# Peptides against a protein of PDB entry 6B4J, part 205

Target 1, 315 residues: chain A of PDB entry 6B4J
Amino acid sequence: DITMQWYQQLQDASMQCVLTFEGLTNSKDSQAKKIKMDLQKAATIPVSQISTIAGSKLKEIFDKIHSLLSGKPVQSGGRSVSVTLNPQGLDFVQYKLAEKFVKQGEEEVASHHEAAFPIAVVASGIWELHPRVGDLILAHLHKKCPYSVPFYPTFKEGMALEDYQRMLGYQVKDSKVEQQDNFLKRMSGMIRLYAAIIQLRWPYGNRQEIHPHGLNHGWRWLAQILNMEPLSDVTATLLFDFLEVCGNALMKQYQVQFWKMLILIKEDYFPRIEAITSSGQMGSFIRLKQFLEKCLQHKDIPVPKGFLTSSFWRS

## One batch from the design tools (peptide; made by RFdiffusion4, then SolubleMPNN)

Design b1_p25_6_s3 (from b1_p25_6, 10 letters changed)
Fold by OpenDDE base, seed 4:
Structure b1_p25_6_s3 (fold): chain B 315 residues (1-315), chain A 25 residues (1-25)
Amino acid sequence: as target 1 above (315 residues)
Amino acid sequence: SLEEASLAWSDEPVPPPEGTEVVPV
């Protein structure tokens, strides 16, 4: 399976990255610990500062992240910080930055869906300039949300139930599995972030180049989902999240071909979702139904709420 | 045909008609 090979390659690259900076992360030296903490803050704080308020502030954040990844000194916590302070500094910063983008999907976008767009445009622009950060974003995303690949983890003989639940993306703490609503909320945030990344380009980059992970991956994701049996509640939730965020962009890009795909979703795949939907899961099912019916009736997919406009970039 | 391309749930997207590509921004 080509999709599973791609998944495994990204996980292997992520594991190799962790091994590369292990000397920095495991160091008992006081100076190395200080450098690690300064680099971690320099990588993660700018991402936490991303907001929907002003395009000028978003540009400042982008320029700071790009400067850090380019080996330039940046101000963080009142100190000058550079990846050149340690031989493993660049690999560590790339990994922590990628991890933080995915965490913003899991936490911020999960609570505020409109936050997907400013986070995604920065992530896309950084990925264009720093491909390794993009691969690490995918690796973190795929590990936390296997439905972003997409694939469904299988229970293997001798596997602990808790480990299987973690592979499915559930948080398990003190032998207690996460509540379904909280799980779906986190998965929704990550899928919405991914759906925003594949359609957005940094407006101050070289727009003549091909998007490093563009809308073709959105088509691939839909095709792969449709070729899989639906999962109860999960498929209806995440298919809605994906289509709400990137459906307008896919419609504009693929036109009639995308409408044919939406008809197939409504006529062939949606009855298969209905057949596995319990009475307690009708909320996600009804939401997807109403969205598809509205889009097909109006022959239009709305621009998602929070989509970045020209006025945002002038602010 | 356009019909064959529409029925193929392929990992490869059917490219839009030439000159209709949208640069995402």
Scores: peptide ipSAE 0.026, ipTM 0.560, DockQ to the pose 0.065
Fold by OpenDDE base, seed 1:
Structure b1_p25_6_s3 (fold): chain B 315 residues (1-315), chain A 25 residues (1-25)
Amino acid sequence: as target 1 above (315 residues)
Amino acid sequence: SLEEASLAWSDEPVPPPEGTEVVPV
């Protein structure tokens, strides 16, 4: 199908990127190793510094990332670092930057849901200026969270159970699979980050241009989820995460059409989720149900907690 | 229906009411 073709194209592009910078990553040369580490730090440290503290600090971080991607020297670890230090430097930085954005979804947003917004607005603004970084964000996101595509990986004959668990997005270490609660937290963080990216524009960019990966992808994601059989615990969890973060934006964008989608979730899709929900998993289902019932009753979806206001950008 | 939800999708966004913009700033 078109969704799986898109998934595969992004994975292929990501794989080709890795092959392109393999010379830098596999080099035994001391200078190349130093350059690699400096570039990796320059790409990833600014992303880890993203916070909800001040819009001015967020702008400084954005400008630093953009400068690095533009071939300008940036200060990192007390040294001047540039992608021009190695012919493969740009490809490596783009890949590592994209990987780091997704990792912030997986780790930071998973623990602090409000962190989705400042991370997402930087990611969106960088994507607008550097489309290849956006494609690599999607590739990393899709690989770690197939539910972001969405698709549900299937067990294939001859596949090792651990490899199937990894395809589903579980971490497997020393033949021990990740606990379901930790898995769902990581998936939730990545979905929340994605839901924030598709609705946010960098305020200092050319907002007259179309969003490179906008709310139309939010509609597509919902439509695809609803056309799939629900997965126990996962679907209810991630559907809630998605709607909590971008439901207000989708409501504003698609109005009556989006309300029809929400009614469809309540009337048609909820019974299907309920039918596969065990008593021990009812918490995720109940949370989704209560959220949707509240939205339908009030005829409004609240602005998500942590949404960036004009006061944030003046700080 | 799922078909009605799919058919309800429009490439043409409805502009938000004044003061309800979701874009930062």
Scores: peptide ipSAE 0.019, ipTM 0.548, DockQ to the pose 0.049
Fold by OpenDDE base, seed 2:
Structure b1_p25_6_s3 (fold): chain B 315 residues (1-315), chain A 25 residues (1-25)
Amino acid sequence: as target 1 above (315 residues)
Amino acid sequence: SLEEASLAWSDEPVPPPEGTEVVPV
């Protein structure tokens, strides 16, 4: 399976990255511990400062992240910090930055769907300049949300139930599995972030280049989802999240072909989702149905709420 | 398969309709 091979390659690259900076992470030296903490803060704090407030602030955050990844000193926590402070500093920062982008999908976007766009445009622009950060974003995303690949993890013989639940993307703490609503909320945030990344480019970059992970991956994701058996509640939820965020962009990109795909979802795939949807899960199904029916009726997919306008970049 | 049928569709970028702000895609 080509999709599973790609998944595994990204996971392997992520694991190799962790091994590469193990000396920094496991050091008992006080200076190395200080460097690690400073680098971790320098990588993660700017991402947490991303907001919908002003384009100028977003540019400052981008420039700071790019400067850090470029080996330039940046101010963090009142100190000058550089990846050159340790030979493993760049690998560590790339990993922690990518982890933090995905974590913002899981936490911030999950709670505030509009936050997907400013996070995604920074992530896309950083990915364009630093491809390894993009690969690590995918690796973190795929591990936390296998539905972003997409694939459905299988229960293996001898596997603990908790480990299977974790593979499905559930948080399990003290032998308590996460509630379904919280699980779906986190998965939604990550899918929405992904759907935003594939359609956004950094406006101050070289737009003549190809998007490093563009809308063709959105088409691929939809095609793969439609080729899979639906999962109860999960498929209806995430398909809606994806289409709400990137449906307008896909419509503009693929036009008639995308409308054919939407008809296929309505006519062939919806009955399969409905057949596995319990009465308690009808909310997600109805939301997807109503969205698709409105889009097909109006022959238009609305621009998502929180989409970054030209006025945002002038602020 | 649905996958084969979907992959048989052109993935070539269609330029956005005239007058649509080129969202940097």
Scores: peptide ipSAE 0.020, ipTM 0.553, DockQ to the pose 0.055
Fold by OpenDDE base, seed 3:
Structure b1_p25_6_s3 (fold): chain B 315 residues (1-315), chain A 25 residues (1-25)
Amino acid sequence: as target 1 above (315 residues)
Amino acid sequence: SLEEASLAWSDEPVPPPEGTEVVPV
């Protein structure tokens, strides 16, 4: 399976990255620990400062992240910080930055869906300039949300139930699995972030370049989802999240072909979702159904709430 | 099949109409 090979390659690259900076992360030296913490803050704080407030502020954040990744000194926590402070500094920063982008999907976007767009446009722009950060974003995303690949993890012989639950993307603490609503909320945030990344370009970049992970991956994702058996509640939830965020962009990009895809979802895939949907889970299915019926009826998919306009970039 | 149908519809991207760009900047 080519999709599973791609998944595994990204995971292997991510694991190799961790091994590369292990000397920095495991160092007991006080100076190395200080550098590690400064680099971690420099990588993660700017991402946490991303907001929907002003395009100018978003540009400052982007420029700071890009400067850090480019080996330039940046101000963080009142100190000058550079990836050149340690031989493993760049790899560590790339990994932690990518991890933080995905974490903002998992946390911030999960709670505030509109936050997907400013986070995603920065992530996309950084990915364009720093492809390794993009691969690490995918690796972190795929590990936390296998549905972003998409694939459904299977239980293997000898696997602990908790490990299987973690592979499915659940948090398991003290032998207690995460509640389904919290799980779906986190998965939704990550899918929404992904759906935003694949459509957004950094406006101050070279627009002549191909998007490093563009809408063609959105089409691929939909195609793969439709070729899989639906999961109860999960598929209906995440398919809605994806289409709400990137459906307008996919409609513009693929036009009539995307409408055929929506018809296929409504006519052929909905019955399969419905067949596995319990009465208690009908809410996610109904939401998806109503969204698609509305889109098909109006022959339009709305621009998602929080989409970045020209006025945002002039602020 | 869903696979065949989905793959057959995976045409090359068409540029959006003017003023409908995905990134309006």
Scores: peptide ipSAE 0.024, ipTM 0.560, DockQ to the pose 0.059

Design b1_p25_6_s4 (from b1_p25_6, 11 letters changed)
Fold by OpenDDE base, seed 2:
Structure b1_p25_6_s4 (fold): chain B 315 residues (1-315), chain A 25 residues (1-25)
Amino acid sequence: as target 1 above (315 residues)
Amino acid sequence: SLEEASLAYSDKPVPPPEGTEIIPR
């Protein structure tokens, strides 16, 4: 399976990255520990500062991240920090930066859906300049949200139930599995972030270049989802999240072909989702149904709430 | 322009990528 091969290749690359900077992460030297902490903060704090407030601030954050990845010194925690402070510094920063982007999907976007757009445009722009960060974003995303690939992890003989639950993307702490609502909230945040990344370009980059992971991956994701049996509550939730965020962009890009896909969802895929939806889970199904019915009736998909406008970039 | 910069990557319609066809059931 080509999709599973791609998944595994990204996971292998991520694991290899971790091994590459193991010397930095496992060092008992006080200076190495200090460098590690400084680099970790320099990689993650700028991402946490991303907001919907001003385009100028977003540019400053982008420039800081790009400068760090380019080997330039940046100010972090009142200190000058550079990836050149350690031979493994760049690999470590790329990994931690990518991890932090996905965590912002999992946490910030999960709670504030509009936050997807400013995070995604920075991630897209960084990915354009630093492809390895993009691959690591995918690796982290795929591991935390297998539905972003998409695939459904299978239970293997001899596997512990908790390990299977973790493979499905659930958090398991002290033998307690995460509640379904919290699980879906986190998955939604990550899917929404992904759906935003694939459609957004950094406005201050070379937009004549092809998007490093563009809307063609959105079409691929939808096609793969539709070729799979739905999961109860999960498929309806994430399909809605995806279409709400990138449906307008996909409509503009693929036009009539995208409308054919929406008709297929309504006429062929909805009955399959409905058949596995319990009465207590109808909320996600109804939201998807109402969204698609509205889009098909109006022959339009609305621009998502929080989409970045020209006025944002002038602020 | 800044206006063009804020748009989604959808300036030119492109056909679906090869190998991403939906398999009818």
Scores: peptide ipSAE 0.031, ipTM 0.577, DockQ to the pose 0.654
Fold by OpenDDE base, seed 3:
Structure b1_p25_6_s4 (fold): chain B 315 residues (1-315), chain A 25 residues (1-25)
Amino acid sequence: as target 1 above (315 residues)
Amino acid sequence: SLEEASLAYSDKPVPPPEGTEIIPR
């Protein structure tokens, strides 16, 4: 399976990255610990500062992240910080930055769907300049949300139930599995972030270059979902999240072919979702139904709320 | 148009990259 090979390759690359900077992360030296903390803050704080407030502030954040990844010193916590402070500094920063982008999907976007767009445009722009960060974003995303690949992890003989739950993307703490609503909320945030990344380009970059992970991956994602049996509650939730965020962009890109896909979703795939939907899961089902029916009726998919306008970039 | 898409519903969407084709079930 090509999709599973790609998934495994990204996970292997991510694991190799962790091994590469293990010397920095496991060091008992006080200076190495200080460098690690400074680099971690320099990589993660700018991402947490991303907001919908002003395009100028978003540019400042982007420039700071790019400067850090380029080996330039940046100010963080009142100190000058550079990836050159340690031989593993760049690998560590790339990994932590990618992890933080996915974490913002999991936390910030999950709670505030509009936050997907400013986070995604920075992530896309950084990915364009730093492909390894993009691969690490995918690796982190795929590990936390296998539905972003998409694939459905299978229970294997001899596997602990908790490990299977973690593979499915659930948080398990103190032998307590995460509640379904919280799980779906986090998965939704990550899918929304992904759906935003694949359609957005950093406006101050070289737009003549091909998007490093563009809308063709959105088409692939939908096709793969449709080739899979639906999962109860999960498929209806994430399909809605994906289509709400990138449906307009996919419609503009693929035109009639995308409408054929929407019809296929509504007429062929949706009954299969309905067949596995319990009375307690009708909320996600109804939301997807209403969205699809509205889009098909109006022959239009709305621009998602929070989409970055020219006015945002002039602010 | 959406109507043209509806009439051509039996036509597979332009196959995504090799190995991601929508397989009719």
Scores: peptide ipSAE 0.040, ipTM 0.634, DockQ to the pose 0.098
Fold by OpenDDE base, seed 1:
Structure b1_p25_6_s4 (fold): chain B 315 residues (1-315), chain A 25 residues (1-25)
Amino acid sequence: as target 1 above (315 residues)
Amino acid sequence: SLEEASLAYSDKPVPPPEGTEIIPR
């Protein structure tokens, strides 16, 4: 399966990256520990500062991240920090930056859906300039949310239930599995972030270049989902999240072909979702149904709430 | 226009990418 090969290649690249900077992460040396902490803060704090407040502030954050990845010194925690402080510094920063983008999907976007857009436009712009960061974003995303690939992890003989739950993306702490609502909330945030990344471009970059991971991956994701058996609650939830965020962009890009896909979802895929939906899970199904019915009735998919406009970039 | 204000990736409308066909069940 080409999709599973791609998944595995990204996971292997991510694992190799971790091995490359293991010397920095496992060092007992006080100076190396200090450098590691400074680099980790320099990589992650700017991402946590991303907000919907002003385009000018977003540009400052982008420029800081790009400067750090370019080997330039940046100010972090009152110190000058550079990836050149350690031979493994760049690999470590790229990995931690990518991890932090995915964490913002998992945490911030999960709680505030509109936050997907400013995070995604920075991630997309950084990916354009630093392809390795993009691959690491995918690797982190795919590991935390296999539904972003998409694939459904299977239970293997001899596997512990907790390990299977973790493979499905659940958090398991003290032998307690995460509640379904919290799980779906985190998965939704990551899918929404992904759906925003594939459509957005950094406005101050070279717009003549091809998007490094564009809307063609959105079509691929939908096609793969529709070719899979639905999962109860999960499929209806994440399909809605994806379509709400990138449906307008996909409609503009693929036009009639995208409408054919929406009709197929309504007519052929919905009955399959319904057949596996319990009475307690009808909320997600009904929400998806109502969204598709409105889109098909109006022959339009609305621009998502929080979508960045030219007015944002003038602020 | 709202279109000029959009930061969405927009090329000319294209058919779906090759190999992304939906297989009816």
Scores: peptide ipSAE 0.065, ipTM 0.610, DockQ to the pose 0.522; fails the geometry check
Fold by OpenDDE base, seed 5:
Structure b1_p25_6_s4 (fold): chain B 315 residues (1-315), chain A 25 residues (1-25)
Amino acid sequence: as target 1 above (315 residues)
Amino acid sequence: SLEEASLAYSDKPVPPPEGTEIIPR
């Protein structure tokens, strides 16, 4: 399976990255611990500062992240921090940065859907300049949200239920599995972030270059979802999230071919979703149905709320 | 332009990538 091979390759790259900086992370030396913490803060704080407020602030954040990844010293927590402070510093920062982008999908975007766009445009721009960060974003995303690949993890004989639940993307703490609503909320945030990344380009980059992970991956994602059996509640939820965020962009890119895909979803895939949808899960199904019916009726997919405009970049 | 920053990475319609076709059921 090509999709599973790609998934595994990204996971392997992520694991190798972790092994590379293990010396930094496991060091008992006080100076190494300080460097680690400084690098971790330098990698993650700028991402946490991303907001919908001003394009100028977003540019400053981007420039700071890029400077850090380029080996330049940056100010963090009142100190000068550089990846050159430790031989594993760059790998560690790339990993933690990528992890933080995905975490913003999981937390911030999950709570505020419009936050997907400013986070995504920074992530896309950083990915363009630092491909390894992009691969690590995918690795983190895929691990936390297998539906972003997409694939559905299977229960294997001898597997612990908790491990299976974690593979499905559930948080399991103290032998308690996450509630379905919280799980879907986190998955929604990550899918929305992903759907935003694949369509956005950093406006101050070399836009003549091909998007490192563009809308073709959006088409691929939809095609793979449609080639799979739906999962109860999950498929309807995430398909809606994806289409709401990137449906307009996909419509513009693929035109009639995308409309054919939407018709296929409506006519052929919806009955399959409905067949596995319990009465208590009809909310997700109805939301997807209503969205798709509206789009088909109007022959248009709206620009998502929070989409970055020229006015944002002038602020 | 900054106006183009809000656009999808391609302004030109393109066919779906090869090998991303939906498998008939």
Scores: peptide ipSAE 0.106, ipTM 0.609, DockQ to the pose 0.635; fails the geometry check

